# Designs tried in a protein design run: peptides against a protein of PDB entry 6J54. Part 80

Target 1, 223 residues: chain A of PDB entry 6J54
Amino acid sequence: NENLFASFIAPTMMGLPIVTLIIMFPSLLFPTPKRLINNRTISIQQWLIQLTSKQMMAIHNQKGQTWSLMLMSLIMFIGSTNILGLLPHSFTPTTQLSMNLGMAIPLWSATVFTGFRYKTKTSLAHFLPQGTPALLIPMLVIIETISLFIQPVALAVRLTANITAGHLLIHLIGGATLALLNINTMTAFITFTILILLTILEFAVALIQAYVFTLLVSLYLHD
Target 2, 42 residues: chain B of PDB entry 6J54
Amino acid sequence: QFQFTGIKKYFNSYTLTGRMNCVLATYGGIALLVLYFKLRSK

## One batch from the design tools (peptide; made by RFdiffusion4, then SolubleMPNN)

Design b2_p8_6_s4 (from b2_p8_6, 4 letters changed)
Fold by OpenDDE base, seed 4:
Structure b2_p8_6_s4 (fold): chain B 223 residues (1-223), chain C 42 residues (1-42), chain A 8 residues (1-8)
Amino acid sequence: as target 1 above (223 residues)
Amino acid sequence: as target 2 above (42 residues)
Amino acid sequence: IPFKFILP
């Protein structure tokens, strides 16, 4: 059982934390464009960023548009780390709840603070849904307040749980496939097929979770 | 669209200002209750 | 849950 979670241990080399290097590695995959017409890889990256930025930032005002760089960098970071984490023998920093909380709490705090600073009336009004029966107002305000504080936790846990669960499933099915190779080749082939399908799904999940995380941060900013 | 009279004009769940006032009133009430029990314990 | 794993 210890082997199941071995891949989630923060790696160190000679006592030095190489986790820092792993976190910084995705930045090398996104070089800054230096030419008017860049290579195909950079052009595709810029195109994707443009599409996602237009889609996500369409709901924001001019002040909210200033967050475009932060949100785009966030989605690229989480997405790239999640995808790289699916490589064999790789470590995924986003499987660590501490990492995701480290991103979620400050970003959530910034969005909430920004909302209260520039849209105080609207932000305060959001604690009470429109049309609430009068008798339920005090209770619902309390619930909505609690819900607000659950948001950063939900962001971090959602990302952590989805990515971690995917890795665990890959390890379990992969281990089962290897074990079945010496027992029943036919069943091993079935489990291997499932592993392939699961891997494809996990690539999609990796991107979706990055998108959802960034989108929710964006939505909280829109408050 | 909404016409409110009396106290409902300031405290309602339909208008933005009314909702804000309800939230503030709720927080204020809770704060006063906490303060009351804290002072009572002393 | 160990405190070391959940807090940044």
Scores: peptide ipSAE 0.085, ipTM 0.875, DockQ to the pose 0.023
Fold by OpenDDE base, seed 5:
Order: C-alpha cells, then sequence, then structure tokens
Structure b2_p8_6_s4 (fold): chain B 223 residues (1-223), chain C 42 residues (1-42), chain A 8 residues (1-8)
C-alpha cells in the first residue's frame, strides 16, 4: 500500500525542500519574448494565451479585466504542472490538497471581498435568487450562504480528486498489465491498450481541470 | 419594470434593493435569535 | 449558483 501512494510523498534531497524547485520549474517553459517577431514556438504560445485570455475575460468589464494577468498565469501554472505530473516518476504538486486550498481560498476570498467592496448591493442581493416566493426567502438565503462557503472547498477538492484519481488509475492499470504479462499475454495486451487510452484521457483531464479552476475563479469575480 | 407599494417596496425578491433588504433582514433575524438563546441560557 | 461549482 505504501508503493501505491509513494508518488504523492513530497520529495526532499539532503534535507532540502526540492518541492519548491518542482513548483517553480513550469515557469521556465514560458519565456517572455523580447523580439518584435519571435520564433515559431513562442509565437504559438503567445497566440494561445491571447485567445484564452480574450475568451475568459469577455464576461468582465474593464475593471474586472485587470485580473487577466493573474488568471492567465494561474491556468498556465495549473495546466503545466498537471501535464508534467503525468511524466513517469514525477511529483505533481496539485495532487496535494494543501496546495490547491492554498490557491483556492485566497483567490475565492479576493473575489468575494472585491465584490462586496465595489458592488455591495449586487453581492448581497446574490444571496437571494430573483423571483423567489416570499415564504421560501429565509431558507433560501441560508442555503445560498452555505453554498458560498462550500465554493473554495469544492474548487480545491475537484482539482485534487481528479488529478489524484488519474494518477492512481494509471498506477493500478500499469501494475496489472505488468502482472498479467507473466500470466496471459493476450489479456495483458488488452489491459495495456486500456492504459494508453486512459493516459490520453488524463492529459485531457489535466488541461480541463486547469481551465475549470480558473474559469470558476473568474465567474466568482463577475458576481 | 416592477412597481411595488407599501412594505413590498422595500422587501421583495424582484428588485435589487428589495433582495438586499431581504438578505439583511434574514441575517438580522438569525443574529437576534442567536443572541436571544445566548442570553436565555445564561 | 450552486450548479456552476458542483458540476465540472
Amino acid sequence: as target 1 above (223 residues)
Amino acid sequence: as target 2 above (42 residues)
Amino acid sequence: IPFKFILP
């Protein structure tokens, strides 16, 4: 059982926290351009960032669009860490609930406080859906208040659960494939095919979870 | 679009101000209930 | 409101 969760232990080398270096590594994959006409790889990267930025920030006004740098850096960070985490014998920081709560709680709090500061009436009115019958108002306000506090938890747990479950499935199916090679080669081939399809799915899940995390933070900011 | 008179003008689920007042009234009512039970238990 | 954060 320790072998199953060994990849989720925070790595250290000579007593030094190399986790910090692992978290910082994705930043090296996105260099800042200095030329008027960049090379093909940087041009494609900047084009993708611009497209995603335009799509995500279309909901926000000019004041809300000031968050574009933070939200785009967030999606690139989570997406790159999730993709790099699918490499063999790699440590994925986003599998740690503490890491995801450390991102979710401050960002959620910032969006909630920003809403209450600049749109106080709209933010308070958001606790009561429009057109609710008068008798249901007290109960519905309580439910919406509880729902608000569940948002950061749901944001962190969704990311943690999806990435962790994907890694566990790859490990289990991979282990089963190796065990079946000595028992039945045909069954092992079928299991290996499932493993390949699952890994492709996990690459998609890694990017989708990064997008959903950032999009939900953006939606909370819109109020 | 919506025209309300009397107490419904200030407490309704259709206007922005009405919804805000309903939320504040709900929180105020809960706070008073909690305060009442705290003082009664003493 | 609750559907947007519960459903991925």
Scores: peptide ipSAE 0.079, ipTM 0.878, DockQ to the pose 0.032; fails the geometry check
Fold by OpenDDE base, seed 3:
Structure b2_p8_6_s4 (fold): chain B 223 residues (1-223), chain C 42 residues (1-42), chain A 8 residues (1-8)
Amino acid sequence: as target 1 above (223 residues)
Amino acid sequence: as target 2 above (42 residues)
Amino acid sequence: IPFKFILP
C-alpha cells in the first residue's frame, strides 16, 4: 500500500520542506504585466482573468467587487496547482486535506462575517426560508444552521476527494496496464485507452474543481 | 406586501424582519434550554 | 493537533 500512496507523501530533501517551493512555483507562471502591449502569453492570461472576473463578479455589488482580486488569485492558484499535479512524479498540495481546509475555513469565515457585518438582517433571515410553516420553523432553522457549518468542510472535502481520486485512478489504471502487457495484450490495450480518456477527464476536473471552489466562495459572499 | 397584525407582525416567515425574529427566537429558546439543563445537572 | 493535524 505504500506504493499506492507514495505520491501523496510530502517531499523533503535533507530534511528541508520542498513543499514550500512546490506551492510557490505556480506564481512564476503568472508574471505581472508591465507593458501596454504584452506578450501573447500574458495577453491570453489577462483575457482569461478578465473574462472569468466579469462572470463571477457580476452578481456582486460594489463592495463585493473588492473581492475580485482574491477570488481570481484563488482560482488561478488552485487551477494551476491541480494542472501541475497531473505531471509525472509531481506532488499536488491540493490532495492534502489540511491544505484545502486551510483555504476553505478562512475564506468561508470571511464571507460569513462580512455578510453579518454589512447585511445583518438579511444574513439572519437566511436561516429561515420564506413561507415556511410556523410549526417547522425551529427545526428548519437548526437544519439551516448545520448546513452553514458544513459549507467549509464540503468545500475542502470536495476538492480533496476529486483530485485525490483522480490521481489514484490514474495510478491504478496505469499500473494495471503495465501488468497486463505481458499477460494479455488485448486487455492491456483496453485499459490503456481508458487511461488516456481518464487523463483527459482529470485535466478537465482539475479546472472544474478550481472553478467550483471559487464560485462557491463567491456565492457565500453574495448571500 | 404582506400586512400582519399582532404577534404575526413580528414573528412571521414572510417578511425579512419576521424571519429574523423567528431565527433569534429559536436561538434564544435553544440557549435557554441548554442553560436550563446545564444548571439543573449541577 | 492530535493524530498529526488533519490526517496526512
Scores: peptide ipSAE 0.091, ipTM 0.878, DockQ to the pose 0.021
Fold by OpenDDE base, seed 2:
Structure b2_p8_6_s4 (fold): chain B 223 residues (1-223), chain C 42 residues (1-42), chain A 8 residues (1-8)
Amino acid sequence: as target 1 above (223 residues)
Amino acid sequence: as target 2 above (42 residues)
Amino acid sequence: IPFKFILP
């Protein structure tokens, strides 16, 4: 079983953490544009960033749009790390719950505090859904309060679980495929097909999780 | 707009102010209860 | 060789 989780161990070299380099590596993939008309790759990247930015920030007012840089950097970071994590023998920082909590908790707290700072009435009213029967108000307020504090945990766990589970499944199906090569080639072919489909799915999941993470942070900022 | 009179004007689950007041009242009540039990245990 | 890149 240690072999299953070996890929999730934080890598070190001679006692020095390589994790820092791994975390910083995605930043090299997104160079700053210097020309009005850039390379095709950079142009596509900028176009995608603009589209996602426009989509995500459409629900925000002018003050909320100040978070555009943060949210776009977040989605690019998580997305890139998740995609790079699908490479063989690569370490994915987002499989670490500590990493995801380190992102979720500060961002969540910032959004919540921002809400209470500038939209105090709305933020307080959010603890009570509209139209709640009078007798259920105290209980529901308590539940909503608890729900609020679960949000950062759910945010981090969702990302961690989805990415980690995907890696585990790829590993398991891959291992099964190799084991079946000498046992039953037909079954091995089936498992290999599943592996391919799963890998494609994981690429999608990698991006979706980045989007969901960022979107939820954005939504917490919205209300 | 919901037209509420009396206490319902300030404590309702439909208006923003009413919802806020309900939340504050709930937290206030909980705080008072906690305070009561804390002082009682001494 | 290609299996090494695809399979863990």
Scores: peptide ipSAE 0.056, ipTM 0.848, DockQ to the pose 0.017

Design b2_p8_7_s1 (from b2_p8_7, 5 letters changed)
Fold by OpenDDE base, seed 3:
Structure b2_p8_7_s1 (fold): chain B 223 residues (1-223), chain C 42 residues (1-42), chain A 8 residues (1-8)
Amino acid sequence: as target 1 above (223 residues)
Amino acid sequence: as target 2 above (42 residues)
Amino acid sequence: LNFLKLIQ
């Protein structure tokens, strides 16, 4: 059990936490372009950022598009950390619920506050769905209010649970494969094939969770 | 297009203003109830 | 809201 969760412990070196360096490391992988024609890697990165920016900002007006820098930095940060987390013996900060809550709560509160500030009528009306019978109005308003406060928690837990579960599953299937190598080679080969397919799936999950997290923050802003 | 008259004009679940007023009325009612129970204990 | 219900 200790070995199962050992990869989720915050690493320290010489008694000093190196989590800060790990969090800052993905920023080195995305250098700012300085040339008219950049390297192929930078060009691909910029192309992906432009595509995702166009998709995410298409639902926003001019004021909402001012959040593009924040949202794109968020998706790049979460996506890069999740992909780097799939490296062997790597630490993924997004597996820590405290970090994800630290990201979700401020962003959620900012979007909610922005909504109430600039679209007060629409934001207040959002607590009551259109066409609700009159007798159900008080109960439904309460339910929608509770639902609003659950949003930041659900946002953080979704990211944490999906990434953590994927890491645990890779660890368990990998351990089972190693254990079966000297018992039954055929079964070990099947388990290894499952491990490969699962790893490919986790790469997709890593990107999808980053996108969903950022998209939901964007949708909360748009309402 | 909805045509509402009387109280339904201000409190309805179809128009934006009506929905807003219903939400405010609900929160106001809850606040008054909480205030009543707090003053009752004193 | 409809899109949110689809994602959640």
Scores: peptide ipSAE 0.048, ipTM 0.830, DockQ to the pose 0.033
Fold by OpenDDE base, seed 2:
Structure b2_p8_7_s1 (fold): chain B 223 residues (1-223), chain C 42 residues (1-42), chain A 8 residues (1-8)
Amino acid sequence: as target 1 above (223 residues)
Amino acid sequence: as target 2 above (42 residues)
Amino acid sequence: LNFLKLIQ
């Protein structure tokens, strides 16, 4: 089991954590455009960012759109780290719950506090759904309050669990494939096919989780 | 729009203000209960 | 085989 989780240990070199370098590396993949017409790669990146920005911020008013930079940076960061994490022997920082909590809690708190600051009535009313029977109001308010505080935890755990589980599955299926090569080549081929399909799925999951994480933060800002 | 009169005007689960008041009342009640037990335990 | 060894 230790071998399975060895890839999730924070890497160090000569006693110094290199996690910081890994975290900073994705930023190098997104250079700032300098020309009106950039390279094809940069143009595609900018186009994708614009599309995602429009989609993410469509639910927000003008005040909410001030968060566009932060939300876009967040999705780009998480997405890039998740994709890079699928490389062999790569350490994915988003597999660390501490990191995800470190992102989720401040963002969640910021959205919640912003809501209470500028939309106090709506934020307070959010604890009570419309049409609730009078007798259920106190209990439901308590439940919604608890639910609110679980949101950052759920946000972080969701990302961590999905990415970590994907990595584990890839390792398990990969290991099984290697083990079956000398036992049954046909079965090994099937397992290898599953590995390929799983890898493709994980690429999608990597992006989806980044999107979901950012979307939920955005939704918390919305209401 | 819902037309409420009396107490339901201020405490209802349909209007924004009513919902807010209900939430505040709930929190206030909980706070009072906690305060009561805190003072009682002394 | 080498790819699988690499990803492990």
Scores: peptide ipSAE 0.032, ipTM 0.789, DockQ to the pose 0.015
Fold by OpenDDE base, seed 4:
Structure b2_p8_7_s1 (fold): chain B 223 residues (1-223), chain C 42 residues (1-42), chain A 8 residues (1-8)
Amino acid sequence: as target 1 above (223 residues)
Amino acid sequence: as target 2 above (42 residues)
Amino acid sequence: LNFLKLIQ
């Protein structure tokens, strides 16, 4: 059992936490463009950022579009860390709930405060869905208030759970494959095939969860 | 599109202002209840 | 097999 969760332990080297370096590592993969015509890698990165930026920020006004840099950096960070986490013997910081809460709570708070500051009427009105029967108004306002405070938790837990679950499945299926090699080669081949398919799926999940996390933050900002 | 009269003009679940007022009224009511129980306990 | 062991 300890071996299953060993990959989720925060790595240290000589007692020094190297998690900081791991968190900072993805930034090296996205160098700033210095030329009018960059290399293919940077051009593709910029193209992807441009596409996602246009898609996500289309719902925002000019004031909301000021968050474009933050949101794009967020999706790139989470996406890159999630993808890198699928490498062998790698550590995924986003598997740590503390990491995701550290991102979710401040971002959520910022979006909520921004909403109350610039769109006070709309923000307050969101605690009561339109068309609510009069008798349900007090109860529903309370529920919506609770729902608001659950948002940062759900945001962090969703990311953590999805990435962690994927890693666990890879470890479990991988371990099962190795164990079955000495028992039945045919079944081991089947489990190995499942592992490959699962790995492909986890790459997609890694990107999707990054997108969903950023998108929800963006939606809360628009709220 | 919606025409409200009386108290429904200010407190309704359809208009933006009405919804806001309902939310504020709810929070105000809860605050008053909490205050009442706190003062009663003392 | 070796790759799988590396993932473990």
Scores: peptide ipSAE 0.032, ipTM 0.791, DockQ to the pose 0.016
Fold by OpenDDE base, seed 5:
Structure b2_p8_7_s1 (fold): chain B 223 residues (1-223), chain C 42 residues (1-42), chain A 8 residues (1-8)
Amino acid sequence: as target 1 above (223 residues)
Amino acid sequence: as target 2 above (42 residues)
Amino acid sequence: LNFLKLIQ
């Protein structure tokens, strides 16, 4: 069990926290363009950012579109860290609940406070769904209030649980494959095939969770 | 689209203003209940 | 909020 969770321990080198360097590393993979016509790799990156930006910000008005830079940087950060975390013997910062809560709580609070500041009537009205019977109003308002406070927790736990569970499954199936190589080579081959399919699935999950995290933050901003 | 009269004009679940007033009334009622139990326990 | 419930 100690060996199972060893990959989730925060790494240190010579007593220095190299976690900071690991968090900053994905930023090096996305250089800023300086030419009118950039090279092929940067052009593809900018094209993808523009497409995702247009899709996510289509829900928002002009004032809400000011958050486009923050939301696009967030999806690029979480997506890149999750993909890099699937490399062998790599540390994924998004497996730490503290990291995800540190992102979820401030962003959620900012969206909620922005809603109350600029759209006070609409934000307060969202605690009561339209068309509810009069007798159910007090109970439903309480439930919607509790639901609001669960949002940042659900946002952080969803990302943490999905990435952590994926890493654990890859580790367990990988360990089982190595153990079966000495017992039955045919069974080990089947298990290895499952491992490959699982890793491909985790690449997709890594990108989807980054998108869902950013999209939910965007939806909270829309109110 | 919806025309309400009397107390339903201010407290309804169909209009934006009515929904807002219902939420504020609910929070106000809860706050008064909490305050009542705090003062009674003392 | 209704769309959020579909994703959860």
Scores: peptide ipSAE 0.143, ipTM 0.825, DockQ to the pose 0.032

Design b2_p8_7_s2 (from b2_p8_7, 4 letters changed)
Fold by OpenDDE base, seed 1:
Structure b2_p8_7_s2 (fold): chain B 223 residues (1-223), chain C 42 residues (1-42), chain A 8 residues (1-8)
Amino acid sequence: as target 1 above (223 residues)
Amino acid sequence: as target 2 above (42 residues)
Amino acid sequence: FNYLQLIL
């Protein structure tokens, strides 16, 4: 009975955790350009980075565009780790809530601190939506304050839950498909078709979650 | 721009300054309430 | 942008 959660256990080699190597591996897939005319793969990567950078930075002023490097590195890191995690028998670091909290909390705190430092009046006013009836002001301020502190948790849990659930579903449907191959080939074909559709969906989810994570951090910065 | 007079000039939910003052007043009220109960428990 | 945060 292989534990369904065995794929989420941090891998060790000779008693040493290799998680650090797995986390660093995506950086090797994005080499820095050395030539004026790059290879096809590097050219496509640079084009994608420029495209996503233009879209994400369109909502920011000049001061917010200083965060472009960090936000682009974040989306590339999460996206690449999620896609690599879909490889068979691979470990996905983003399934670990500790890792996602480790990213969410510092980024959230940095955006909140930046907001209070440069836009103190606007940041304080953010706790009260415009047009709120006078009687609801105290309650709504409290709710908005609680909402602020839930943001890093929600950010981390969203990423963890979506990636973890996807991996579990692929594992379960894959196991069911293998079991059904010896029982009924027709039913196995149906489950295999579902598995293919699910894997395609998970590739999309992997990229979307990276985008949503970075976008929300960007929105918190914009306030 | 809404032209408010009196107390509504400083405490309104439409202007940036008014919203800020409402938030500060709410936190101040909560802080005073907590302080009151803390002093009463001693 | 609170509305967009709620949807996402």
Scores: peptide ipSAE 0.027, ipTM 0.829, DockQ to the pose 0.033
Fold by OpenDDE base, seed 5:
Structure b2_p8_7_s2 (fold): chain B 223 residues (1-223), chain C 42 residues (1-42), chain A 8 residues (1-8)
Amino acid sequence: as target 1 above (223 residues)
Amino acid sequence: as target 2 above (42 residues)
Amino acid sequence: FNYLQLIL
């Protein structure tokens, strides 16, 4: 009986946790440019970073654009870790809820506190949607307050659940294809085709989840 | 744009100041209720 | 912003 969750156990080598090294590894894939005219690969990476930066920061004012470095580092980190995690027998740190909460809670709290510090009036008014009937005001303020505290949890759980579910599904379908190869080659071929389509989908999901995570943090900063 | 008079000038769901005051009034009301029940339990 | 958060 193969443990389906064995891939989610934090790896240790000689009793030492390697998780820190795995988390730092994606940073090695993005070297700093040294030349005026860079190599083709580095130029494409810089172009993608600039493109995503322009799109994501278009919503923000000049003060919000100060957070561009942090938000771009976040999307590159989550995106690269998620893509590298799709490699066979790789450990994905973003499958750990503790890691995602560790990112979500500080970023969420920082955005909320900056909002209350610089735009206290607007931040307090955000707890009441515009045009609310007078009778519903007390209940809606309470609901919106609860919603605010659920935001960091929803942010972390969304990322964890999507990546974890994708990995489990690839593992299950992969195991089914291998089992069916010994029974019926035609059925195994169909299942293998589904596996390929699923892996392509998971690559897209890996990038989308990184973008959505960073975008939502960015939206909380704007409010 | 919206001319509010009386109490509606300070407590409305359409203006930024009105929304803020409604939120503060709601939190103040909840705090007073909690305080009332704590004092009553003693 | 709340609509985007609800859909995604």
Scores: peptide ipSAE 0.029, ipTM 0.826, DockQ to the pose 0.032
Fold by OpenDDE base, seed 3:
Structure b2_p8_7_s2 (fold): chain B 223 residues (1-223), chain C 42 residues (1-42), chain A 8 residues (1-8)
Amino acid sequence: as target 1 above (223 residues)
Amino acid sequence: as target 2 above (42 residues)
Amino acid sequence: FNYLQLIL
């Protein structure tokens, strides 16, 4: 009986952690060719990047559009790592809360500090919703302050939880399917069908979580 | 455009400046309370 | 955009 959490252990080779190589691997999948007419795969990738860039940057002013490179690199990084993590016997770095916090906290802090630097009045006023009764002002300001500090944690935990839960569910249902093959073929077929549907869902979740993570960072920058 | 007069002009939940002042007043009040208890403990 | 933060 293999440990259900064995897939989340940081892999080592000859006593050295290879996590760095795994994290850098997605960068090799996105080359920047200088050809006028690119390969179909690269053309599709560029088209997707352009579409996502147009959608995400449409809400930003000229100063906010300077963050386009970082936001696009972020969505491509998270999306590619999540998709690669769905490969069998692969280590998914985004299942590590330390990694996701390491991304969320600096990005959140950068957006908050940028807001206070360029829009101080608006940022401070954001802690008090419009139309609040006078008696509720102190309590609501405290709640909004706490809410602000929860944002990076919620961002990291959302990504970690969704990816981890998906992987665990695939392992559990996969294990159940194998166990049921020797007991009842019909029930094994049902569980196998669920496994296929779940795998398709996890591909969607992998992309959605990358998009949501980047969108929320973008939203914090715009707000 | 809400026409606020007196103290409500500076402390209101409808204008941007009023909201900012309310937030600053809240943090200032908390800071003073913390300072008071810290000095009292000495 | 607080509503979008709640939904997502």
Scores: peptide ipSAE 0.024, ipTM 0.831, DockQ to the pose 0.034
Fold by OpenDDE base, seed 2:
Structure b2_p8_7_s2 (fold): chain B 223 residues (1-223), chain C 42 residues (1-42), chain A 8 residues (1-8)
Amino acid sequence: as target 1 above (223 residues)
Amino acid sequence: as target 2 above (42 residues)
Amino acid sequence: FNYLQLIL
């Protein structure tokens, strides 16, 4: 019986969890520039960081741009961990809901508290959409309050679900492809083609989810 | 620009201040209701 | 932005 969820079990070595090492590994892939003109790889990385930073911070004022370092570190971290997680026999920390909640809740809380601290009127007014009929105001305020508290959960679950579902799908189709190789080569070729297309999609999803996660945190800050 | 007079000046869904006041009034009302039932239960 | 949050 193949355990479909074996890839999501936190890996241990000699009884010690090595999750911490896996989480820290992406940081090693982004060395600090030491030269004015770097090699091609670092230059491309810096270019991508600058592009994403410019795009992400374009919607923020100067005060919001103070969060640029944190948001950029977040997107780089999630993106790199997600991409590395697509490697065979790799553990993806972002498949752990606990990790994603651990990121989402503090960041969400920080943005919400920042909003209440510096823009109290606007933040409170956000609980009531403009133009709401007077009779619906109390109910809508309650709904919007509940919606606010669901935001960090939705943020974490979205990331976890998308990455987990992708990994499961790759595993299932991969297993099916291997099984079909012994039965019918033609059908195996079809499933293999689907697997390739799926893997390409998952690479895109890995980056998109990192972007969406960071973007939504950024949007909460914009409120 | 909406010109509101009377109570609608302070409680409306169009102005920022009006929206804020409506939210505060809603929370205040809920808090008072909860307090009322809590005190009544004891 | 609320619509964007629903789509993303």
Scores: peptide ipSAE 0.028, ipTM 0.832, DockQ to the pose 0.033

